Peptides against a protein of PDB entry 4A54. Designs and how they scored, part 7

Target 1, 94 residues: chain A of PDB entry 4A54
Amino acid sequence: MSVADFYGSNVEVLLNNDSKARGVITNFDSSNSILQLRLANDSTKSIVTKDIKDLRILPKNEIMPKNGTKSPSTNSTKLKSAETYSSKNKWSMD

## One batch from the design tools (peptide; made by RFdiffusion4, then SolubleMPNN)

Design b1_p9_4_s4 (from b1_p9_4, 6 letters changed)
Fold by OpenDDE base, seed 5:
Order: structure tokens, then C-alpha cells, then sequence
Structure b1_p9_4_s4 (fold): chain B 94 residues (1-94), chain A 9 residues (1-9)
């Protein structure tokens, strides 16, 4: 398994200074040991791997900071609240 | 590499 297999993965990086960064792996410079992340604001952060304490791949279902991948606009079809037409059966007592 | 180690966890 190569590092390239994780390109495009969303990750949380815990740094040695206990700060955290979240982003998508866009590149790894093996010569300099630099991991590049695209952040939620579309900026790029370069992290020297020696400064990384821990790294985890985020599940796809975790609310990743919406980088502009338009989550498919779930057209919230406003399920128009089915107006329960309470058909009041007006029992006409004839 | 350190990164490979981190990704293998």
C-alpha cells in the first residue's frame, strides 16, 4: 500500500504541539517528508511528518468540512407535511 | 516512512 492510495482521503492530523488539522491529502513529498492537506477553506497546508503525532482517516459520513464538493443537494424535497386531512366524517344524522 | 507508519494505524 502506497501513500498515494490515500490521496483524496479526509484526515485529521494531530500535531506534536497538540494542535489539529483536518483536510484532504493532496500530495506527499517523500524527499522532504512533507504532507500536503487541502483545508476546508481550499487553502493548502504543508506539514512535516516529523511534527505529526497521530493521523486518522475520517469516515466518509463524518461531517467533513464541506469543501465545495457539493454534497449532492439532497433536494430536501420538503416533504410537505402530509396535512392529515382529518376527514371529519360529519355524521349527518338524518 | 513516517507517513506510512501513521497511515497503517
Amino acid sequence: as target 1 above (94 residues)
Amino acid sequence: SKLAELLSK
Scores: peptide ipSAE 0.450, ipTM 0.895, DockQ to the pose 0.537
Fold by OpenDDE base, seed 2:
Structure b1_p9_4_s4 (fold): chain B 94 residues (1-94), chain A 9 residues (1-9)
Amino acid sequence: as target 1 above (94 residues)
Amino acid sequence: SKLAELLSK
């Protein structure tokens, strides 16, 4: 399992100074050990992993502050069910 | 990495 598997996950980070940060994992710099979070106000916070005391993944059902980012309107492309008009040409042979 | 350790708990 790689750190990249958690990109897009909502997390709560507890820092060594007992402060907390909540956000979505957007990137991890392995060379510098820096975790990047997108916060509720759409700003980005960079955290050095040495400063992290604990980290938990938040369940999807927790009311994340809806950043009013437009939920991509799932254009439900109505798959027009091709109504196969089975035109039963009943050729009545009189 | 420390982050991998934190995520594996």
Scores: peptide ipSAE 0.446, ipTM 0.894, DockQ to the pose 0.564
Fold by OpenDDE base, seed 3:
Structure b1_p9_4_s4 (fold): chain B 94 residues (1-94), chain A 9 residues (1-9)
Amino acid sequence: as target 1 above (94 residues)
Amino acid sequence: SKLAELLSK
């Protein structure tokens, strides 16, 4: 399983200093071990994985208690799973 | 990777 499989997932990151960050995984730099999150304010936060104590994926249905800030309706762009339609090119060479 | 470990839990 690649880290890329979790792109777009909403996560809570607990850092070694006991601070927390919540955001959507937008990128991971494997060479530098840097996780990039998009935060609720649309800013980006880069976190070095060595500084991460724990990480949890937030379930989509977790009714984040509406603290009154309208979670922007992330239009779940249904990433249409590219159904690799294996086009059976039935090349019937009759 | 550490991140892979964290995500596998």
Scores: peptide ipSAE 0.449, ipTM 0.893, DockQ to the pose 0.546
Fold by OpenDDE base, seed 1:
Structure b1_p9_4_s4 (fold): chain B 94 residues (1-94), chain A 9 residues (1-9)
Amino acid sequence: as target 1 above (94 residues)
Amino acid sequence: SKLAELLSK
């Protein structure tokens, strides 16, 4: 499993100083060992992996308190499939 | 990598 498999995942990072960061993994620089997160405020945070004590993937259903970015309620307007009334014209040939 | 190790837990 590569780090790239986790791009787009929500994570919580515990740093060695006991501070926490939450965000979406947007990039990893393997050469410099830098993890990039997009935070809830749409800013980016770069974290050196040596400073990470622990990291966990957050479940998709965990409503991160998105600051006021209205998740577009995809009102799945259930397009009522127009029931095509197949009027079977039974031509009774008498 | 350290990150791979962290993600593998």
Scores: peptide ipSAE 0.449, ipTM 0.895, DockQ to the pose 0.585

Design b1_p9_5_s1 (from b1_p9_5 with K5R L9F)
Fold by OpenDDE base, seed 1:
Structure b1_p9_5_s1 (fold): chain B 94 residues (1-94), chain A 9 residues (1-9)
Amino acid sequence: as target 1 above (94 residues)
Amino acid sequence: DEELRKAIF
């Protein structure tokens, strides 16, 4: 299986510095070991795989805040902060 | 995902 089989998948990456990145896998440079993610702001983040501590595939139903879709401001649905989601989901590379 | 991990590392 190759990383290309996961292109388009939403992932959350835990880095060795304990920072987190969340985005869609758009590319993988096997020669340089660089994973490329498209972030919610439509920017691209390149991550060296050696800097990855852990990763998880996010379920498809998780609403990635796309900037452009005005989520109707219905007040009450606390968008579970990325923090709340991250706290509930165990990191697993499985 | 173990398969993704194996593909990346």
Scores: peptide ipSAE 0.513, ipTM 0.896, DockQ to the pose 0.796; fails the geometry check
Fold by OpenDDE base, seed 4:
Structure b1_p9_5_s1 (fold): chain B 94 residues (1-94), chain A 9 residues (1-9)
Amino acid sequence: as target 1 above (94 residues)
Amino acid sequence: DEELRKAIF
């Protein structure tokens, strides 16, 4: 299986510096080992794969936090508190 | 996600 099979997938990447990036896989440069993500603000982030500590595929229904454009106040349907995934299983790679 | 890991590394 190639990285191209995951193009369009929404992922969370944990970097070696413990920072996180979330975005859609748009490209992979195999020559330089660079993964490209489109972020929620429509910017592109390039990540060297050697800097990746862990990654996970996000479910399609996870609303990427779009930066603060006021979505109109549609009524407070209680988004059920995201079950605190036990800190141990948060980065299970499938 | 193991298949994605194998594809990247």
Scores: peptide ipSAE 0.422, ipTM 0.872, DockQ to the pose 0.753; fails the geometry check
Fold by OpenDDE base, seed 3:
Structure b1_p9_5_s1 (fold): chain B 94 residues (1-94), chain A 9 residues (1-9)
Amino acid sequence: as target 1 above (94 residues)
Amino acid sequence: DEELRKAIF
């Protein structure tokens, strides 16, 4: 299976410095070992895979960063706060 | 995801 099979997946990345990033996998540069994530603000974050401590695929029910296609302003269901899913964050590199 | 791990690492 290739990284491309996971394009469009929403992920949480734990870095070696214990920082976290959440986004959708948009690209992987195999030559430089760089994973690209689209963030909730539509910016792109590049992460060197050597800096990744762990990775979790988020359930489809978690809010994906909207691809900026202007779907008309139907009702702002309040992006409620990042529920700290205090579920046992078993970082599963599944 | 183990399959993603194998693909990246």
Scores: peptide ipSAE 0.330, ipTM 0.845, DockQ to the pose 0.777; fails the geometry check
Fold by OpenDDE base, seed 5:
Structure b1_p9_5_s1 (fold): chain B 94 residues (1-94), chain A 9 residues (1-9)
Amino acid sequence: as target 1 above (94 residues)
Amino acid sequence: DEELRKAIF
């Protein structure tokens, strides 16, 4: 299966430095092993795949707060820092 | 996702 099959999927990425990124998969550069995410603020983040510890696909119902679409006001749940999610979330690479 | 993992790594 190609990474392209997951384009448009919302994902949460845990990096080797224990930082987290959440976004939509928009591209994969196979030559450089770079996964590109579109973040909630419409910026792009490029992640080298070697720096990825774990990745999970978020359920489609978790409407990332895109600024523009009337997805119900999911209150800006503050990206609570890495500490709270580390203990409960089974990081799985699906 | 195991298929995504296989695609990336």
Scores: peptide ipSAE 0.237, ipTM 0.791, DockQ to the pose 0.752; fails the geometry check

Design b1_p9_5_s2 (from b1_p9_5, 3 letters changed)
Fold by OpenDDE base, seed 4:
Structure b1_p9_5_s2 (fold): chain B 94 residues (1-94), chain A 9 residues (1-9)
Amino acid sequence: as target 1 above (94 residues)
Amino acid sequence: DDELRKAIF
């Protein structure tokens, strides 16, 4: 399986400096080990994989907070209450 | 998420 199989997936990345980034995987440069994310503000962030402490795939239904542009009123289908994933580390990678 | 981890690292 390659990173390309996950293009279009929404992810949360925990960096070694304890900062977080959320975005859609748009590209991966295997030669330079750089993961590219499209952020909620439509900007692009490049992350060196060596700076990644942890990563998780977000559910498709999590509306990324778009700064300022009116989310088109897609019918609020009931966000099923995030069942508290059991004491599994919030960052347990599946 | 193990498969994505394996693909990146």
Scores: peptide ipSAE 0.510, ipTM 0.891, DockQ to the pose 0.711; fails the geometry check
Fold by OpenDDE base, seed 1:
Structure b1_p9_5_s2 (fold): chain B 94 residues (1-94), chain A 9 residues (1-9)
Amino acid sequence: as target 1 above (94 residues)
Amino acid sequence: DDELRKAIF
């Protein structure tokens, strides 16, 4: 299976610096190992796969904050504690 | 998703 099979999927990416990015997979550069996400603000974020610690596909029913909908800005929840990363359930990439 | 992980890494 290729990353292209997941284009249009909404994902949450946990980076090695414990920051999170959430967006729709728009492209993957296999040559440079760069994953591109379209963020809620319609900007594009390029992430080097080496910087990815973990990722999960978000359920389709999870309301992405669209610009203008009062959906609570999913504050980049800085994983405050290593304990939240250990919650296998949140990042269970099955 | 293990398949996505395998595709990326």
Scores: peptide ipSAE 0.513, ipTM 0.892, DockQ to the pose 0.667; fails the geometry check
Fold by OpenDDE base, seed 3:
Structure b1_p9_5_s2 (fold): chain B 94 residues (1-94), chain A 9 residues (1-9)
Amino acid sequence: as target 1 above (94 residues)
Amino acid sequence: DDELRKAIF
């Protein structure tokens, strides 16, 4: 299986500095070991894989970043603020 | 996800 098989998946990434990033996997540069995420604000974040401590694939029911293309007006689930999911986020690199 | 881990690392 390749990283490309996970393009479009919504993920939460835990970095080595204990910061978190959430986004949709849009690209992977294998030559430079860079994972690209589209964030909720439609910006792209590049993450060096060496800086990744752990990652979790989010279930489809969790808030997805807006695709800048006209996703039809289905339910405006308000991207409320970074809910610090303080809950026992079982980080699984499955 | 172990498959994603194997693909990235």
Scores: peptide ipSAE 0.502, ipTM 0.889, DockQ to the pose 0.770; fails the geometry check
Fold by OpenDDE base, seed 2:
Structure b1_p9_5_s2 (fold): chain B 94 residues (1-94), chain A 9 residues (1-9)
Amino acid sequence: as target 1 above (94 residues)
Amino acid sequence: DDELRKAIF
């Protein structure tokens, strides 16, 4: 499998600083180890893979969070900004 | 999401 097989997937990324980013995988630079996400506000976030603590693919029915909006999760996540939000949910990385 | 993890790392 390659990261390209997951292009267009909605993902939630937990960073080492315990912040979260949610977006669509648009690109992966293997040479520089950079994952690119398109966020809900159509901005692009580049994440260095070393800063990723955990990652999950979101089901198609899970809504992309907007700024100031809570996501439908067990422990309720709130998007603090267009690029970052916090959550208390457990993670599965498959 | 082990396959995605393996592809990234």
Scores: peptide ipSAE 0.510, ipTM 0.892, DockQ to the pose 0.731; fails the geometry check

Design b1_p9_5_s3 (from b1_p9_5, 5 letters changed)
Fold by OpenDDE base, seed 5:
Structure b1_p9_5_s3 (fold): chain B 94 residues (1-94), chain A 9 residues (1-9)
Amino acid sequence: as target 1 above (94 residues)
Amino acid sequence: EKELREAIF
């Protein structure tokens, strides 16, 4: 299975510095080990895989709190930008 | 989730 099989999935990434990023997987550069996420503000975040502590795939039905910008009608779950790590979150990789 | 981990690393 390749990372491409998960393109379009909403994920929450826990980084080694205990910060979190949420985004849709849009690309993976295997040569440079870079995971690309599209964030809620339509910006792109590139994450080096060595900086990833853990990852959670978000369910499609998770109504992420829409900060007021209407992302267009495509089933794009509004993703939160980077948040502080919470110990209540179960981190896993699918 | 395990499959995604194996694909990334």
Scores: peptide ipSAE 0.448, ipTM 0.875, DockQ to the pose 0.784; fails the geometry check
Fold by OpenDDE base, seed 4:
Structure b1_p9_5_s3 (fold): chain B 94 residues (1-94), chain A 9 residues (1-9)
Amino acid sequence: as target 1 above (94 residues)
Amino acid sequence: EKELREAIF
């Protein structure tokens, strides 16, 4: 399986510096080991794979917070408490 | 997810 099989997947990346990035996989440079993500603000972030501590695939229905547009006040349907994925499974890479 | 890790690393 290649990284290209995951293009269009929404992912959360944990970096070695404990910073996080969320975005859609748009490209992978195998020669330089660079993963490219499209962020919620439509900008692109390039990440060297050596800087990645962990990553997870996000479910398709997870609304990436778009910076700045007023989420229309859709009525408080209680998003059921995201089951506290046991701290152990939060980064269980599939 | 293991498959993505194996593809990247």
Scores: peptide ipSAE 0.450, ipTM 0.875, DockQ to the pose 0.733; fails the geometry check
Fold by OpenDDE base, seed 1:
Structure b1_p9_5_s3 (fold): chain B 94 residues (1-94), chain A 9 residues (1-9)
Amino acid sequence: as target 1 above (94 residues)
Amino acid sequence: EKELREAIF
């Protein structure tokens, strides 16, 4: 299986610096080990895989906050702090 | 997810 099999998947990435990135997998540079994500603001973020601590595939029904769609639920699911997120959402690379 | 991990790492 290749990373290309997951293109278009929405993922949340936990980085070694405990920051998080969420986006759609658009590309993977195997030569440089760089994962490319399209973010909610339509920008692209390149992540070196060595900087990835953990990742999870988000279910298709998780509304990526698209800028424009008033997700009626005002609950900005604040990317709960790594601590609160780890308690609620099991990080799995599997 | 395991498969994605194995593909990335």
Scores: peptide ipSAE 0.450, ipTM 0.876, DockQ to the pose 0.766; fails the geometry check
Fold by OpenDDE base, seed 3:
Structure b1_p9_5_s3 (fold): chain B 94 residues (1-94), chain A 9 residues (1-9)
Amino acid sequence: as target 1 above (94 residues)
Amino acid sequence: EKELREAIF
């Protein structure tokens, strides 16, 4: 299995400095060990894999970064506020 | 997930 099999997956990354990043996997540079995420603001964040402490794939029901293409106004079910998922982040590196 | 971790590291 390759990282490419997970392109388009929404992930939460825990960094070694205990900061978190959320985004969709768009690319992986194996030569430089860089994971690329598309963020909620449509920007791209590059993360060196050595800086990653842990990661998890988010379930499809969690808020995905908006692709800047105007999804037609299907009924905006009010994305309820960013519940600080103080959920016990069982960072299952499974 | 273990499979993604194994693919990255």
Scores: peptide ipSAE 0.450, ipTM 0.875, DockQ to the pose 0.774; fails the geometry check

Design b1_p9_5_s4 (from b1_p9_5, 3 letters changed)
Fold by OpenDDE base, seed 3:
Structure b1_p9_5_s4 (fold): chain B 94 residues (1-94), chain A 9 residues (1-9)
Amino acid sequence: as target 1 above (94 residues)
Amino acid sequence: EEELRKAIF
């Protein structure tokens, strides 16, 4: 299995400095060991894998970063407020 | 997640 099999997956990355990043996996540079995430603001964040402490795949029901294509105005089901993921640290690396 | 971890590291 390759990282490419997970392109389009929404992930939460825990960094070695205990900060978190959330985004969709868009690319992996194996030569430089860089994981690329598309963030909620449509920017791209590059993360060196050495700086990653842990990673989890978020369920599809969580708010995905907007693809810049105007999704047609289907009825805005009110994205319920960002449930502050209570930091229950169960980083289940499954 | 474990398979993704194995693919990255």
Scores: peptide ipSAE 0.503, ipTM 0.895, DockQ to the pose 0.780
Fold by OpenDDE base, seed 2:
Structure b1_p9_5_s4 (fold): chain B 94 residues (1-94), chain A 9 residues (1-9)
Amino acid sequence: as target 1 above (94 residues)
Amino acid sequence: EEELRKAIF
């Protein structure tokens, strides 16, 4: 199985600095170990895999949060930026 | 997620 099998999936990525990024997987550069996400603001974020602490696939019915909004699945999580956000609450992995 | 992790790392 390859990362390409997950293209188009909505994911939440927990980074080593405890920040989070949410987006759709659009590409994976295996040579450089870079995961590319399309964010809520339609920008792209490239994440080096070594900076990833953990990740989860978001339910298809979950709306990706925009800046200043709360995720419907996480009652307390407010997205400060379309690129990255952090919450004080414990992150639940599906 | 586990299969995705295996594919990434």
Scores: peptide ipSAE 0.504, ipTM 0.896, DockQ to the pose 0.806
Fold by OpenDDE base, seed 5:
Structure b1_p9_5_s4 (fold): chain B 94 residues (1-94), chain A 9 residues (1-9)
Amino acid sequence: as target 1 above (94 residues)
Amino acid sequence: EEELRKAIF
């Protein structure tokens, strides 16, 4: 299975510095080991896989808190806002 | 998630 099979999935990424990023997987650069996420504000974040401590796929029904900007009509699964670090126990190895 | 992890790493 390739990362491309998960394009369009909402994910929460836990970084090595214990910060979190949430976004839709839009691209993966295998040559440079860079995962690209589209964030709630439609900006793009590139994450080096070396900096990833853990990753989970968010359920499609998780409603991102709508900041009033309509995410464009593409199947942008609504990302749930940053749940507190206490949800760490739900990191499933799916 | 495990399959995604395997694909990334």
Scores: peptide ipSAE 0.496, ipTM 0.895, DockQ to the pose 0.747; fails the geometry check
Fold by OpenDDE base, seed 1:
Structure b1_p9_5_s4 (fold): chain B 94 residues (1-94), chain A 9 residues (1-9)
Amino acid sequence: as target 1 above (94 residues)
Amino acid sequence: EEELRKAIF
């Protein structure tokens, strides 16, 4: 399976600096390991995968926070580090 | 999601 199979998916990315980015996957540069997200403001954010601590796919019904709407404080389910995801099949979503 | 992780990392 390739990242391209997830183009158009809405994701939340947790970065190593503990910042979060939410957006739709628009592109992945495999050569440079760069994930491109379209943000709610229609801007594009490029993220180097090495800077990603964790990611999750957001459910389709999760309202992408438009400009200024407080992201509902979804209880910070501890995004387990990407390293722990490979070992613990906790999320049944392939 | 696991497959996405495997594809990215």
Scores: peptide ipSAE 0.495, ipTM 0.894, DockQ to the pose 0.638

Design b1_p9_6_s1 (from b1_p9_6 with E3K I8L)
Fold by OpenDDE base, seed 4:
Structure b1_p9_6_s1 (fold): chain B 94 residues (1-94), chain A 9 residues (1-9)
Amino acid sequence: as target 1 above (94 residues)
Amino acid sequence: TEKLKEALE
């Protein structure tokens, strides 16, 4: 299985500095070990895999940053900041 | 998620 199989998946990434990023996987550069996420503000964040402490796939029912198709009605609900998900290992086992 | 982690290694 390749990272490409997960393109379009919404993920939460925990970095080694304990910061978190949420976004849709848009690309992976295997040569440079760089994971690219589209964030809720439609910006792209590049993450070096060595800086990843942990990650999880978010369920589809969570507001995925929709591709900027100008569909007028999709209220860009701000992905609320990582609520301290309670200690339940809600990391999807995918 | 585990498969994704493996793919990122």
Scores: peptide ipSAE 0.563, ipTM 0.909, DockQ to the pose 0.754; fails the geometry check
Fold by OpenDDE base, seed 3:
Structure b1_p9_6_s1 (fold): chain B 94 residues (1-94), chain A 9 residues (1-9)
Amino acid sequence: as target 1 above (94 residues)
Amino acid sequence: TEKLKEALE
């Protein structure tokens, strides 16, 4: 299985500095080990994989930043940035 | 999530 199989997945990344990033996986540079996330504000964040402490895939029911591509009109609930989804979801990498 | 972790290693 490759990282490309997870493109479009919404993820929360815990970094080694204890900061968190949340976004949709848009690209992975295997040569440089760089994971690219699209954030809720439509900006892009590049993360070096060695800086990742832990990662979890967020359930589809969690509002993903809308990929503007014409995927069929399922009701784009606006990713309101603020919902701190409860820490209860075990950091499990699938 | 575990498969993604494996793919990132």
Scores: peptide ipSAE 0.564, ipTM 0.909, DockQ to the pose 0.756; fails the geometry check
Fold by OpenDDE base, seed 1:
Structure b1_p9_6_s1 (fold): chain B 94 residues (1-94), chain A 9 residues (1-9)
Amino acid sequence: as target 1 above (94 residues)
Amino acid sequence: TEKLKEALE
């Protein structure tokens, strides 16, 4: 499968610096290995794939970043605890 | 999710 098959998917990305980003996959630059996410505030975040520690696709029932929705502005937040990271099945095997 | 991870490798 290609990354393009997941365009429009809402994802949570855990970065190597232990920060998190949530957004909709809008583009992938394969030449530069850059994943682009549209965030809840309608801004675009570019993430180099080498900086990704882990990621998961969020369920559709979760509030997606949409313009005008009270989606939690998932700005890059630090992971609160190692326990949260180590939570069993936090990162779906989908 | 795993398929996406593989696609990003």
Scores: peptide ipSAE 0.561, ipTM 0.909, DockQ to the pose 0.712; fails the geometry check
Fold by OpenDDE base, seed 2:
Structure b1_p9_6_s1 (fold): chain B 94 residues (1-94), chain A 9 residues (1-9)
Amino acid sequence: as target 1 above (94 residues)
Amino acid sequence: TEKLKEALE
């Protein structure tokens, strides 16, 4: 299976520096090992895979990173780029 | 998620 099979998936990435990024996978540069995410503010973040500590695919019920998108949950917050959030630790599914 | 991790290795 290739990373391309996951294009369009919404993911949360935990980096080695303990920062988090959330975005839609838009591209993967296999030659340079760079994962590209589109963030909630429609900007693009490039992440070197060696800097990834962990990642998970977000369930469809979670907010997709899109400008102006609110969470369907009771605490619907506007999704912004570079936002950190606490979620239950389930990283080992897909 | 596991398959994505494998693909990124």
Scores: peptide ipSAE 0.566, ipTM 0.910, DockQ to the pose 0.788; fails the geometry check

Design b1_p9_6_s3 (from b1_p9_6, 3 letters changed)
Fold by OpenDDE base, seed 5:
Structure b1_p9_6_s3 (fold): chain B 94 residues (1-94), chain A 9 residues (1-9)
Amino acid sequence: as target 1 above (94 residues)
Amino acid sequence: TEELRKALE
């Protein structure tokens, strides 16, 4: 399967610097290994795949409390809020 | 997620 099969999915990306990004997969440049995410503010973030430490697909229908973050306007899905310290780690490469 | 990981490789 291809990355295109996951377009429109909400994902959380853990980067090598331990920062996190959350967004909807909008594009993938296979030639340059760049994953594009649409963020909650409708801006686009480009991530080089080599900088990805881990990632997970977020449940489509899981509503988490908004902690001051804008939910991205997607056709059918909302991004989860940033995980709090008390949130269970659901990191998986599945 | 595993399938996405594989697709990114």
Scores: peptide ipSAE 0.548, ipTM 0.906, DockQ to the pose 0.758; fails the geometry check
Fold by OpenDDE base, seed 4:
Formats: sequence, structure tokens, C-alpha cells
Structure b1_p9_6_s3 (fold): chain B 94 residues (1-94), chain A 9 residues (1-9)
Amino acid sequence: as target 1 above (94 residues)
Amino acid sequence: TEELRKALE
């Protein structure tokens, strides 16, 4: 199986510096070991694979948080409390 | 996810 089989998948990447990146896999440079993600703001982030601590594929229905421009509409849609998924390592590499 | 991990190795 190749990385190309996952093009178009939405992923969350945990980096070695404990920062996170979320985006759609658009390309992989095998020669340089660089994974390319398209972010919610339509920018592109290149990640060197050696800097990846962990990653997970997000379900298709998970709306990638678009950097919402402050649409002024104060409609407090109650973000349903993210049910604390049980302490199972949210980063379980499945 | 495990298959993607392997593909990135």
C-alpha cells in the first residue's frame, strides 16, 4: 500500500514538538519524505515525515474547522459537549 | 491508520 492510496483523506498529525496539523493529504514526495496537507484555510503545509510523532485518519463526516471568519452571527449553537471519549489514547494509531 | 503509518516508513 502507498501513501497515494490515502490522497483525499482528512488526517490529524501530531508533530514531535507536540504541535498538531489537520488537513487533507494532497501529495507525498517519497524522495524527500515530505507529506503535503491542504489546511482548512486552503493553505498548504509540508511536513517532513521524521517530524511526525503520530497521526490519525479522521472520519469523513468530521467537518474540518474552516478558519471561520468571525461571522457575526452570535447564534450560540450549543456545541454539544464533545463527549470525553474515554481516555483511550485519542491518538491510538489504528 | 496503521496502513498509512506503514506507507510513510
Scores: peptide ipSAE 0.558, ipTM 0.906, DockQ to the pose 0.773
Fold by OpenDDE base, seed 2:
Structure b1_p9_6_s3 (fold): chain B 94 residues (1-94), chain A 9 residues (1-9)
Amino acid sequence: as target 1 above (94 residues)
Amino acid sequence: TEELRKALE
């Protein structure tokens, strides 16, 4: 299975610095190990895979957060930006 | 998600 099989999937990425990014997988550069996400503000975030601590695929009914919105998790925080947010959540590796 | 993680390695 390749990353391309997950293009279009909405994912939440936990980075090594404990920040989070949420977006749709649009591309993967295997040569440089860079995952590209389209964020809620329609911008693109490039993430080096070595900086990924954990990730999960979001269910289809889960709305991608926007600026000023609240995360759906129990101990969620308001999003500071469309690119990155900090909140606690329970993670499942699918 | 596990399969995606493996694909990223």
Scores: peptide ipSAE 0.556, ipTM 0.907, DockQ to the pose 0.791; fails the geometry check
Fold by OpenDDE base, seed 3:
Structure b1_p9_6_s3 (fold): chain B 94 residues (1-94), chain A 9 residues (1-9)
Amino acid sequence: as target 1 above (94 residues)
Amino acid sequence: TEELRKALE
């Protein structure tokens, strides 16, 4: 299985500096170990995988970014910032 | 998921 199998998945990432990011996986650069997320404001955040402390895939019933996903979207909903999301604060490396 | 973690390593 490759990271590409998860393109379009909505994820929450905890970084080593304890900051959080939430977005949809749009790309992965294996040569440079860079994970790219599309954020709620349609901007892109690049994260070096070595800076990732923990992550979780968000359920499909949660809010997703408006655009920029590879997975088919039947509804466009603006994401909230990961730093403000606390309802299901369970981290997983699954 | 565990599969995603493995793919990122």
Scores: peptide ipSAE 0.537, ipTM 0.905, DockQ to the pose 0.744; fails the geometry check

